# Designs tried in a protein design run: peptides against a protein of PDB entry 6TME. Part 8

Target 1, 324 residues: chain A of PDB entry 6TME
Amino acid sequence: NRLKRAYIALQAWKKAFYSDPFNTAANWVGPDVCSYKGVFCAPALDDPSVLVVAGIDLNHADIAGYLPPELGLLTDVALFHVNSNRFCGVIPKSLSKLTLMYEFDVSNNRFVGPFPTVALSWPSLKFLDIRYNDFEGKLPPEIFDKDLDAIFLNNNRFESTIPETIGKSTASVVTFAHNKFSGCIPKTIGQMKNLNEIVFIGNNLSGCLPNEIGSLNNVTVFDASSNGFVGSLPSTLSGLANVEQMDFSYNKFTGFVTDNICKLPKLSNFTFSYNFFNGEAQSCVPGSSQEKQFDDTSNCLQNRPNQKSAKECLPVVSRPVDCS
Target 2, 324 residues: chain A of PDB entry 6TME as posed
Amino acid sequence: NRLKRAYIALQAWKKAFYSDPFNTAANWVGPDVCSYKGVFCAPALDDPSVLVVAGIDLNHADIFGYLPPELGLLTDVALFHVNSNRFCGVIPKSLSKLTLMYEFDVSNNRFVGPFPTVALSWPSLKFLDIRYNDFEGKLPPEIFDKDLDAIFLNNNRFESTIPETIGKSTASVVTFAHNKFSGCIPKTIGQMKNLNEIVFIGNNLSGCLPNEIGSLNNVTVFDASSNGFVGSLPSTLSGLANVEQMDFSYNKFTGFVTDNICKLPKLSNFTFSYNFFNGEAQSCVPGSSQEKQFDDTSNCLQNRPNQKSAKECLPVVSRPVDCS

## One batch from the design tools (peptide; made by RFdiffusion4, then SolubleMPNN)

Design b2_p22_8_s1
Fold by OpenDDE base, seed 1:
Structure b2_p22_8_s1 (fold): chain B 324 residues (1-324), chain A 22 residues (1-22)
Amino acid sequence: as target 1 above (324 residues)
Amino acid sequence: SELEEELEKRLEELIKEKSGKY
């Protein structure tokens, strides 16, 4: 039966624990898996008279170990949350059998290897959090073809370019921060109709920002700081009617920061420090508003404090990148 | 379905909790 399979899986997992400092699995004894700490049972979707393991929650258990292939026997699991542990190794391919997977959170662990492609096999997946691990390699384009509501990829070792398929994503939150992504932000980004938050912090992204960013009318957070972006800020950014937090700091931007950007109706914080901007509108000046916070530090602005020297500015400002 | 609605609500709350934490 299904609970027997779950028992086998959970006992195999317990055996795969190297350390359980909070004794989370201390009660993982006997066939009554529904009584196990962190294990949740519910009536099966296909047969309400049958009780199945529907969820795992081992968040913040500080467990050291790995995920054994026997976890593939948990075929009824829809919720899998094991964040803030010390699990290592790879995500087992056997998890492809968990066809009901809805939420998958393995964040803040020590997982390694390429992107866990098994996540692509789950037809009903809505939530994917793999942040704060050691995943590496390319991000598969297919991830954005999935009907996900949230995709957390930050603080890994992903490299290569951001897939153009990003425009197909239905996610409200996507994080790329603190990886090794390179290349340009795809122009298709403007097609992300449900996007509320996107962060590119601390990558090797470059080129001009695409004009299509201005089509992201639902975005509340846009952070592209600590990259290699060049050129002027797109004038179309005036279309970000709902943006509250915007950060372009630590790039190589040039040109003039306009009123149309700084007067965005819901803008709360706008950081454009550590660039090569050579002008800003009065509405962009720090202290110009009580409702908005600006940071223009370390640019090429005249008559502003804490700016770059002429020696630093001249080589860049004199050679502006045309993004048109 | 009622279950779907519950899951969606749960998901929204989960996303909200994790939002802004990078």
Scores: peptide ipSAE 0.545, ipTM 0.934, DockQ to the pose 0.839
Fold by OpenDDE base, seed 5:
Formats: C-alpha cells, sequence, structure tokens
Structure b2_p22_8_s1 (fold): chain B 324 residues (1-324), chain A 22 residues (1-22)
C-alpha cells in the first residue's frame, strides 16, 4: 500500500524532529496521512483511482531535525518544499526512489556535505533550490545537463570553477552568489539560450569577462559584483537587449564604460562602482537619465565625485589587463 | 495528467516568486 509506505516515512520523519516550535507535526497521527499538515495527496499518475502523497510543504516551519532514509518511501512525491527550517545533515541517497521529483526546495536550512548528487538522479526535476545551506565542494558538471528551469545555489560553500557545461543549461534563473567559486566564467555561458537571471555575487571569480556574455539576449538580471574580474567590459555587452539590472561593482575592471552599454534599451540600473574604470560616456553619468540609475562611485574617473585617489588608480590603470 | 499540468503551472509561479530574491 502506497499510503502505508508514506505513513512509515512520515512517522520516521516526525521522529527525526528535534524541535517543532509551531507544532506543525502535531496532527501527524494515525494512518490518514493525507490529513497531515503540510502533506498533500493527489491521484497517482499511473492509477487515478489510487490516492498518493504527491507533495510536501513545510516551508517556514522552523523545524529542527534531519531527513531520515525512510523518506525514500515517499515514491510518489513530486513536490518537496521544506525551506526555512533547521534541518541538518545530508540529503538521503534513498530519495533516488522519488523518481517523480519535479520541485525540490531545501533552501534556508543547515544541510552539509557535498552537492546532493541524488538530485541528478531525478529524471523529471525542473526546479532545484538548495540555497542558504552549507553544501561544499565542487559543483557537478552534470547539473547543467539536466533540463532544469531554475537552479538556486547561492549562499553555500561551493568551491572550484564553474563547469563548462553551464552552456548546456536551459534554466531561466541560475544563482551562484555567495559561494567560493573561482576561475573564469566559462565562454560557453553565451549558449544559455533561456537565461533570464544570473548572479555571481560574492565569489572569488577572476579573469576577463567572456565576450560571449553578449549573446545572452534574454537576460534581464546580470550581477557579477564582488569578485576579482579584470580587464575591460566586453564591447559585446551591447547585445544585452533585455538587461534591466546589471552590476559589476566591487571588481578590478579597467577601461572605458561605453555608450553602447549605458544606452541599453531596457537598462534600469547599472552599477559599476568600486572598480578602476578611467572613463565613462556621458550616458553613464549618474543623473544623466531619469529612466536609468547609475553608480560610478570609487573608480578612477576624472571630474567625478567619490573617486579613488591617484595613488590607488595609477598602479592598476597604467597596467591594464589585455583580454584579447 | 492533471497533476502534471498543475505542477507546470505552479512551477512558473514559483520561479517568479523566487526570482530576484536571494
Amino acid sequence: as target 1 above (324 residues)
Amino acid sequence: SELEEELEKRLEELIKEKSGKY
């Protein structure tokens, strides 16, 4: 019996709770699992006459505990949302049995260990949110081989380089922010044909921005702030026809910020502060437009307020990195 | 299936909700 298996799983999970401050699992008693708070049943895909546990939503329950292996018995679950809790430990490998997994959100918890590779085993996964945890190590290249619509990885402990396979991703939203990623952004990034939002904030990324970024025609948000990027902004950024929010602040960029970038048709906010830019077009000057907001603070610009000193600028500006 | 259709619809809404928020 599928509901019996679900009962076993859910009772094991309740036992794995260390704290349930809102008494979310207080009604998790008895065989009627479909009445459990946060448990949602639906007709099975293979037999509409059979009711199964299809979804879990324990978002914002502040539950402390771990995910026991018995959760692998929830074989009909397609939605698993447990964000904003205090679950710890690792994601159980037994979840590989949840072959219908479609949305997986374990964000804002205390999970540890390497990337949960069990997520790669789910053939129908479309949404992956593991942000705000303590996952560590390298990101498996295979993550971008999956047909995911959204990949949220920010605020973890991931290290190493961003996989070259990123270009294979069909995701509309990808977040790398606040990890320990290093190296260059792969040139294959330009092949992300469905990309709307990508953020690299607060990593250890370096090198020149690849010209291929300009091929991201559908991107509305591009944030590469708080890294170690060098060189000039690629001229191909003029191709970002739909970008609304762009942030390159807190890097080591040099050169001239051009009209072609600042006059992008849908650009609302462009922040390039805290770099070593030595020139900007008039269209880039804060206050030059009522429709666009710019921040050029703390660069090497002449006749602009709040710029770096000559002492700070000269060593960097005089030795520009050639990205060609 | 009805469930699959519902999931697809929910996914779009979920992505919109989480987009731009980190």
Scores: peptide ipSAE 0.280, ipTM 0.861, DockQ to the pose 0.857
Fold by OpenDDE base, seed 2:
Structure b2_p22_8_s1 (fold): chain B 324 residues (1-324), chain A 22 residues (1-22)
Amino acid sequence: as target 1 above (324 residues)
Amino acid sequence: SELEEELEKRLEELIKEKSGKY
């Protein structure tokens, strides 16, 4: 019965293919769905004597098509990986029936519409990758209430502010890069206890960096480049004991880059170029360390190469934003 | 369970593979 439902779903999906360049679904014929390329069966969790479709892997198949509502019949699927295809349309709401969903990867496709709220209905979801699509609108705050280990949102069309609920996330990796997010980074960010990597690259974020960033003790990658951040770097950044890669380039930061930041024990790369910093400690100077790489290009630094002109610097440096 | 352990290991590997690619 379960495999019959799976057959109906998979045949409906095959019908929804516009192009299958590698003939991935060529063997999707007949009732033996467990033999289908990219379909993986396993014993059911509730009855080990019953074989069910537990996983889909169509990664890198370059398939053009859409996801039909009949996919909701795949109720035993825990792993759904269809990245690097040309699937279009929206994620079907019928996928709410896939209550065992553990990993959901629809990255590198042509999906559109709002955030797929069906992902919020999956109680056991640990991995969500929807990057490199055309999802738009607001990010639902509830996404960070989920016990996700990884959240990939980069390269979409998401707008509005980053939800304050971000502090509730237990994810090790969260990506916001290359969207249209605006506003400030929430102060609650410091509550992300398991965070290793967070990237804000190429958004419309603004304001001062919250001091609470310094509470991210486990973070190894922090990239806030290509935004509209202002003010000085928080002194609390000295608390980033495990940061290896840090990038604040292409913002409107001012003030002095301190020893406490540049001497972070695990720091290997620190880029703060294309800002309006008017001073830096000797430990921040490119070439000062063999173990660390720095970039101070295009700031308002004295006695350094490749800096902004006095004409460009004076209006900004003379009116520093006070973040206190 | 053995299945849970396998899934966790798989997930860790998947995250590692996908991390740093933005």
Scores: peptide ipSAE 0.585, ipTM 0.942, DockQ to the pose 0.893
Fold by OpenDDE base, seed 4:
Structure b2_p22_8_s1 (fold): chain B 324 residues (1-324), chain A 22 residues (1-22)
Amino acid sequence: as target 1 above (324 residues)
Amino acid sequence: SELEEELEKRLEELIKEKSGKY
């Protein structure tokens, strides 16, 4: 019996709770698992006459505990949302049995270990949110081979380079922010055909921005702030016809910020502060537009306030990185 | 199917909700 298996799983999970401040699992008693708080049942896809546990929503329950392997018995679960808890440990490999997994949100927890590769085993997964955890190590290249619509990886301990496979991603949103990613942004990034938002904030990324970024015609948010990027902004950025929020602050960019970038038609916010830009078009000057906000603080711009000293600028500006 | 459409709609809403929060 599928519900019996679910009962076993949920009772095992309840036993794995160290703290349940809101008594979320207080009613997790008895065989009627469909009445459990945060447990949602639906007719099985293979047999509508059979009721199965199709979803878990324990968001914001502040539960401390871990995910026991018995959760693998929840084979009918398609929606798994347990964000904003204090779950620790690793994501059980037994979850590979949850072949209907569609949305997996374990964000804002205390999960540790490597990337949960079990997520790669789910053939129907469309949403993956593992942000605000302590996942570490390399990001598996295979993650971008998945037909995911959203990938949230920010605020973890991921390191190494961003996989070249990123270009294969069909995700509209991908976040890398606040990890330890290093190396260059792959040139394949331009192949992300559905990309709307990509965030690289606060990593150890370096090198030149690939020209292929300009191919991201549908991107509305592009944030590469707080990294080690060098060189000039690619001229191809003029192709970002839909970009609204763009941030290149806190890098080591040099060169001239052009009209073609600052006059992007949907640009509302463009921050390029804390770099080594030595020139900007008039259209890039803060206050030059009522519709757009710019920040050019702490660059090497002439006749602008709050710029770096000549002593700081000259060594960098005089030796621009050639990205060609 | 109706279910697929509902799931897609739900997903879009979920993504929208989580968007911009980094």
Scores: peptide ipSAE 0.600, ipTM 0.945, DockQ to the pose 0.876

## One batch from the design tools (peptide; made by RFdiffusion4, then SolubleMPNN)

Design b2_p23_8_s3
Fold by OpenDDE base, seed 4:
Structure b2_p23_8_s3 (fold): chain B 324 residues (1-324), chain A 23 residues (1-23)
Amino acid sequence: as target 1 above (324 residues)
Amino acid sequence: SELEEQLKKRIEELIKEKSESLK
């Protein structure tokens, strides 16, 4: 019965293909769905004597098409990987029936519409990759209530603010890059107890960086480049004991880049170029360390190459934003 | 659950095996 349902689903999906350049679905014929290319079967959790479709992997198949509602019949699927295709339309709500979903990767496709809220219905979801699509609108705050290990949202059309619920996230990796997020980074960010990598690149984020960033003791990658952040770097950044890659470039930061930041013990690369910093510690100077790489280009630093003109700096530096 | 983890691991292995066979 389960394999029959899977057959119906997979045949409906094959019919929803507009183009299959590599003939991936060429062998999708007949009731033996477990022999289908990209389809993986395993014993059912509730009955080991029953074989079910447990995984889909169509990564890099360049398939054009859409996800039909019949995919909701694949109720035993735990892994759904269809990245690097040309699937369009929306993620069907019928996928709510896939209660065993662990990893959902629809990245690098042509999906549109709001955030696929069906992902919030999966109780066991650990991996969510929806990057490189055309998803739009606000990010639902409930996404961070999920017990996810990784959240990839980058390269979409998401708008509005980052939810304050971000602090509840147990994810080790979160990407917001190349969206249209606005507002401040929530102060609750410091509560992300498992965070290793967070990327905010290329949004419309603004305001001061919250001091609570310094509480991210396990973060190895922190990239806030290409936004509208203002004020000084928080002194609490000295608490980033494990940060290796840090990027604050292409913002509107002011003030002094301190020794405490540049001497972070695991820091390998620190880019703070294209801001309005008016001073830096000697330890922040590019070339001052053999173990660390710095970029201070296009700031308001004295006696450094490739800096902004006094005319460009003065209006900004003379009016520092108070982040207190 | 442990059973779910085992299933996940098995599925990942199957994916890997099939991917390698296509190379």
Scores: peptide ipSAE 0.028, ipTM 0.655, DockQ to the pose 0.156
Fold by OpenDDE base, seed 1:
Structure b2_p23_8_s3 (fold): chain B 324 residues (1-324), chain A 23 residues (1-23)
Amino acid sequence: as target 1 above (324 residues)
Amino acid sequence: SELEEQLKKRIEELIKEKSESLK
């Protein structure tokens, strides 16, 4: 019996709670699991006459505890939302049995260990949110082979390079922010045909930006701030016809910021502060447009306020990195 | 799939209904 298995799973989970400040699981008593707070039942996909546990929503419950292996008995769960809790430990491998998993949100918890590879086992997964945890190690390349709509990885401890398989991703939103990723952005990034938003903020990424970024026609948000990028901005960025928010601040970029970038048709905010740019087009000057906001602070620009000293600029500007 | 979308929609509706009832 599916509901009996669900009962076993949910009771095991209740026992795994260290703290339940809002008494969320107070009514988790008895066999009627469909009445449990945060538990949602629906007709089974294979038999509409059978009621199954199809969703869990314990968002913002501030529950401390761990995920016991018995959660693998929740085989009909398609939505698992447990964000903003204090769950610790690892994601159980037993969750591989949840073959209907569609949305998995464990964000804002205290999970540790490597990337939860169990997420790769879910054939129907569309939404993955593991941000604001303590996941560490390498990102599996296979994550981008999945047909995901969104991939939230930010605010973890991931390291190593971004996999070249990123170009295979069908996701509209991908966040890498606030990890320890290193190396270059893969050239395959330009193949992300559905990409709307990508965020690289606050990593150890380096090298030149790939020209292929300019192929991201649907991107509305591109943030590469707070990294170690070098060289000039690719001229191909003029191809970002839909970009609204662009941030390259806090890097080591050099060269000239061109009209072709600053005149992008949908550009609303363009921040290129805290770099080593030695020139900018008039269209890039803050205040030049009422419709666009620019920040050119702390560069090597002539006749602009709040720039770096010649002493700071000269060693970098005199040795431009060739990205060709 | 269409079935997955239907399930998602149904669950989201249930969540919404339950959330509203608790307010």
Scores: peptide ipSAE 0.026, ipTM 0.646, DockQ to the pose 0.108
Fold by OpenDDE base, seed 2:
Structure b2_p23_8_s3 (fold): chain B 324 residues (1-324), chain A 23 residues (1-23)
Amino acid sequence: as target 1 above (324 residues)
Amino acid sequence: SELEEQLKKRIEELIKEKSESLK
């Protein structure tokens, strides 16, 4: 009996709670699991006459505890939303039995360990949110082979390089922000044909920006701020026909910020502050447009306010990185 | 599949209904 298995799983989970401030699991008593708060039942896909646990939503419950292996008995679950809790430990490998998983949200918890590779075993997964945890180590390249709509990885402890497989991703939104990623952005990034938003904020990424970024014609948000990028901005950025928000601040960029970038047709906000740019087109000057906002603060620009000193600029500007 | 999509929709509706009832 599927509901009996669900009962075993949910009672094991309740036992794994250390704290339930809102008494969310107070009604988790008896065999009628479909009445449990945060438990959602639906007709089974293989037999509409059978009721199964199809969803879990414990978002914002502030529950402290862990995920016990018995959760693998919830084989009919398609939605698992447990964000904004205090769950700790690792994601159980037994969740590989949840073959109907569509949306997995464990964000804003205290999970640790490597990337939860069990997520790669779910054939129908469309949404993965593991942000605001303590996941560590390398990002598996296979994550981008998944047909995901969104990939939220930000605010973790991921290290190493961004996999070259990123170009295979069909995701519209990808966040890498506030991790420990290093190396260059892969050239394959330009192959992300469905990409709307990508965020690299606050990593240890370096090197030149790949020219292939200019192929991201559907991108509306591109944020590469707070990294170690060098060289000039690629001229191919003129291809970002739909970009609205662009941030390159807090890097080590040099060279000239061109009209072709600042005149992008959908550009609303372009921040390139805290770099070593030594020139900008008139179209890039803050206040030059009513429709566009620019920030050129703390560069090496002539005749602009709030720029770096010659002493700070000279060592960098005199040794430009060749990205060719 | 169409059935999977229907199930997803139904689950989302249930989540919404229960969430609203708790407010």
Scores: peptide ipSAE 0.028, ipTM 0.651, DockQ to the pose 0.152
Fold by OpenDDE base, seed 3:
Structure b2_p23_8_s3 (fold): chain B 324 residues (1-324), chain A 23 residues (1-23)
Amino acid sequence: as target 1 above (324 residues)
Amino acid sequence: SELEEQLKKRIEELIKEKSESLK
């Protein structure tokens, strides 16, 4: 039966623990898997008279170990939360059998290898959190074809470009921060109809910002800091009617920061420090507003404190990148 | 824990929604 299969899976997993500092699995004894700490049972969808393992929560257990292939026997699991542990290795391909997977959180672990493509096989997946691991290689374009509410990829070792398929995403929150992504932000980004928060912090992204960013009417947080972006800020950023937090710091931007950006109606914080901007509107000056916070530190602005030297500015400002 | 209770509730809600969709 289903509980017998779950027992086999959970006992195999217990054997795969190298360390359990809080003795989380101490009660993982006997056939009554529904009494196991961190194991949640519910009536099966196809037969309400049958109890099945529907969820796992081992968050913050500091468990060292790996995920054995026998976890594929947990075919009724819809929620799998094992963040803040010390699990290592790869995500087992056998998890493809978990066709009811809805929320998958393996964040803050020691997982390695390529993107866990098994996540793409789950038709009902809505939440994917793989942040704070050591996943590497290319991001599969197909990730954005899925109907996900949130995609957390930050603090990994992902490389290559961001897929053009990003525009197909229905996610409200997407994080790319602290990876090794390179190239330009795809122009298709403007097609992300449900986007509220997007974070690109600390990558190797470059080129001009696409004008299509201005089509993101629902975005409240846009952070592109700590990259290699060049050129002027797109004038179309005036279309970000709901942006509250915007950060372009630590890039190679040039040109003039306009009123149309700094006067955005919902803007609370706008950081454009550590660039090569050579001018700003009065509305962009730190302290000019009580409702908005600005940081213009370390640019090429005249008559402002804490700016770059003429020696640092001249080579960049005299050779502006044309983004047209 | 509070998180465990929240997770349990979400599981129950998910099961209910999926069950209704299968009818």
Scores: peptide ipSAE 0.022, ipTM 0.644, DockQ to the pose 0.066

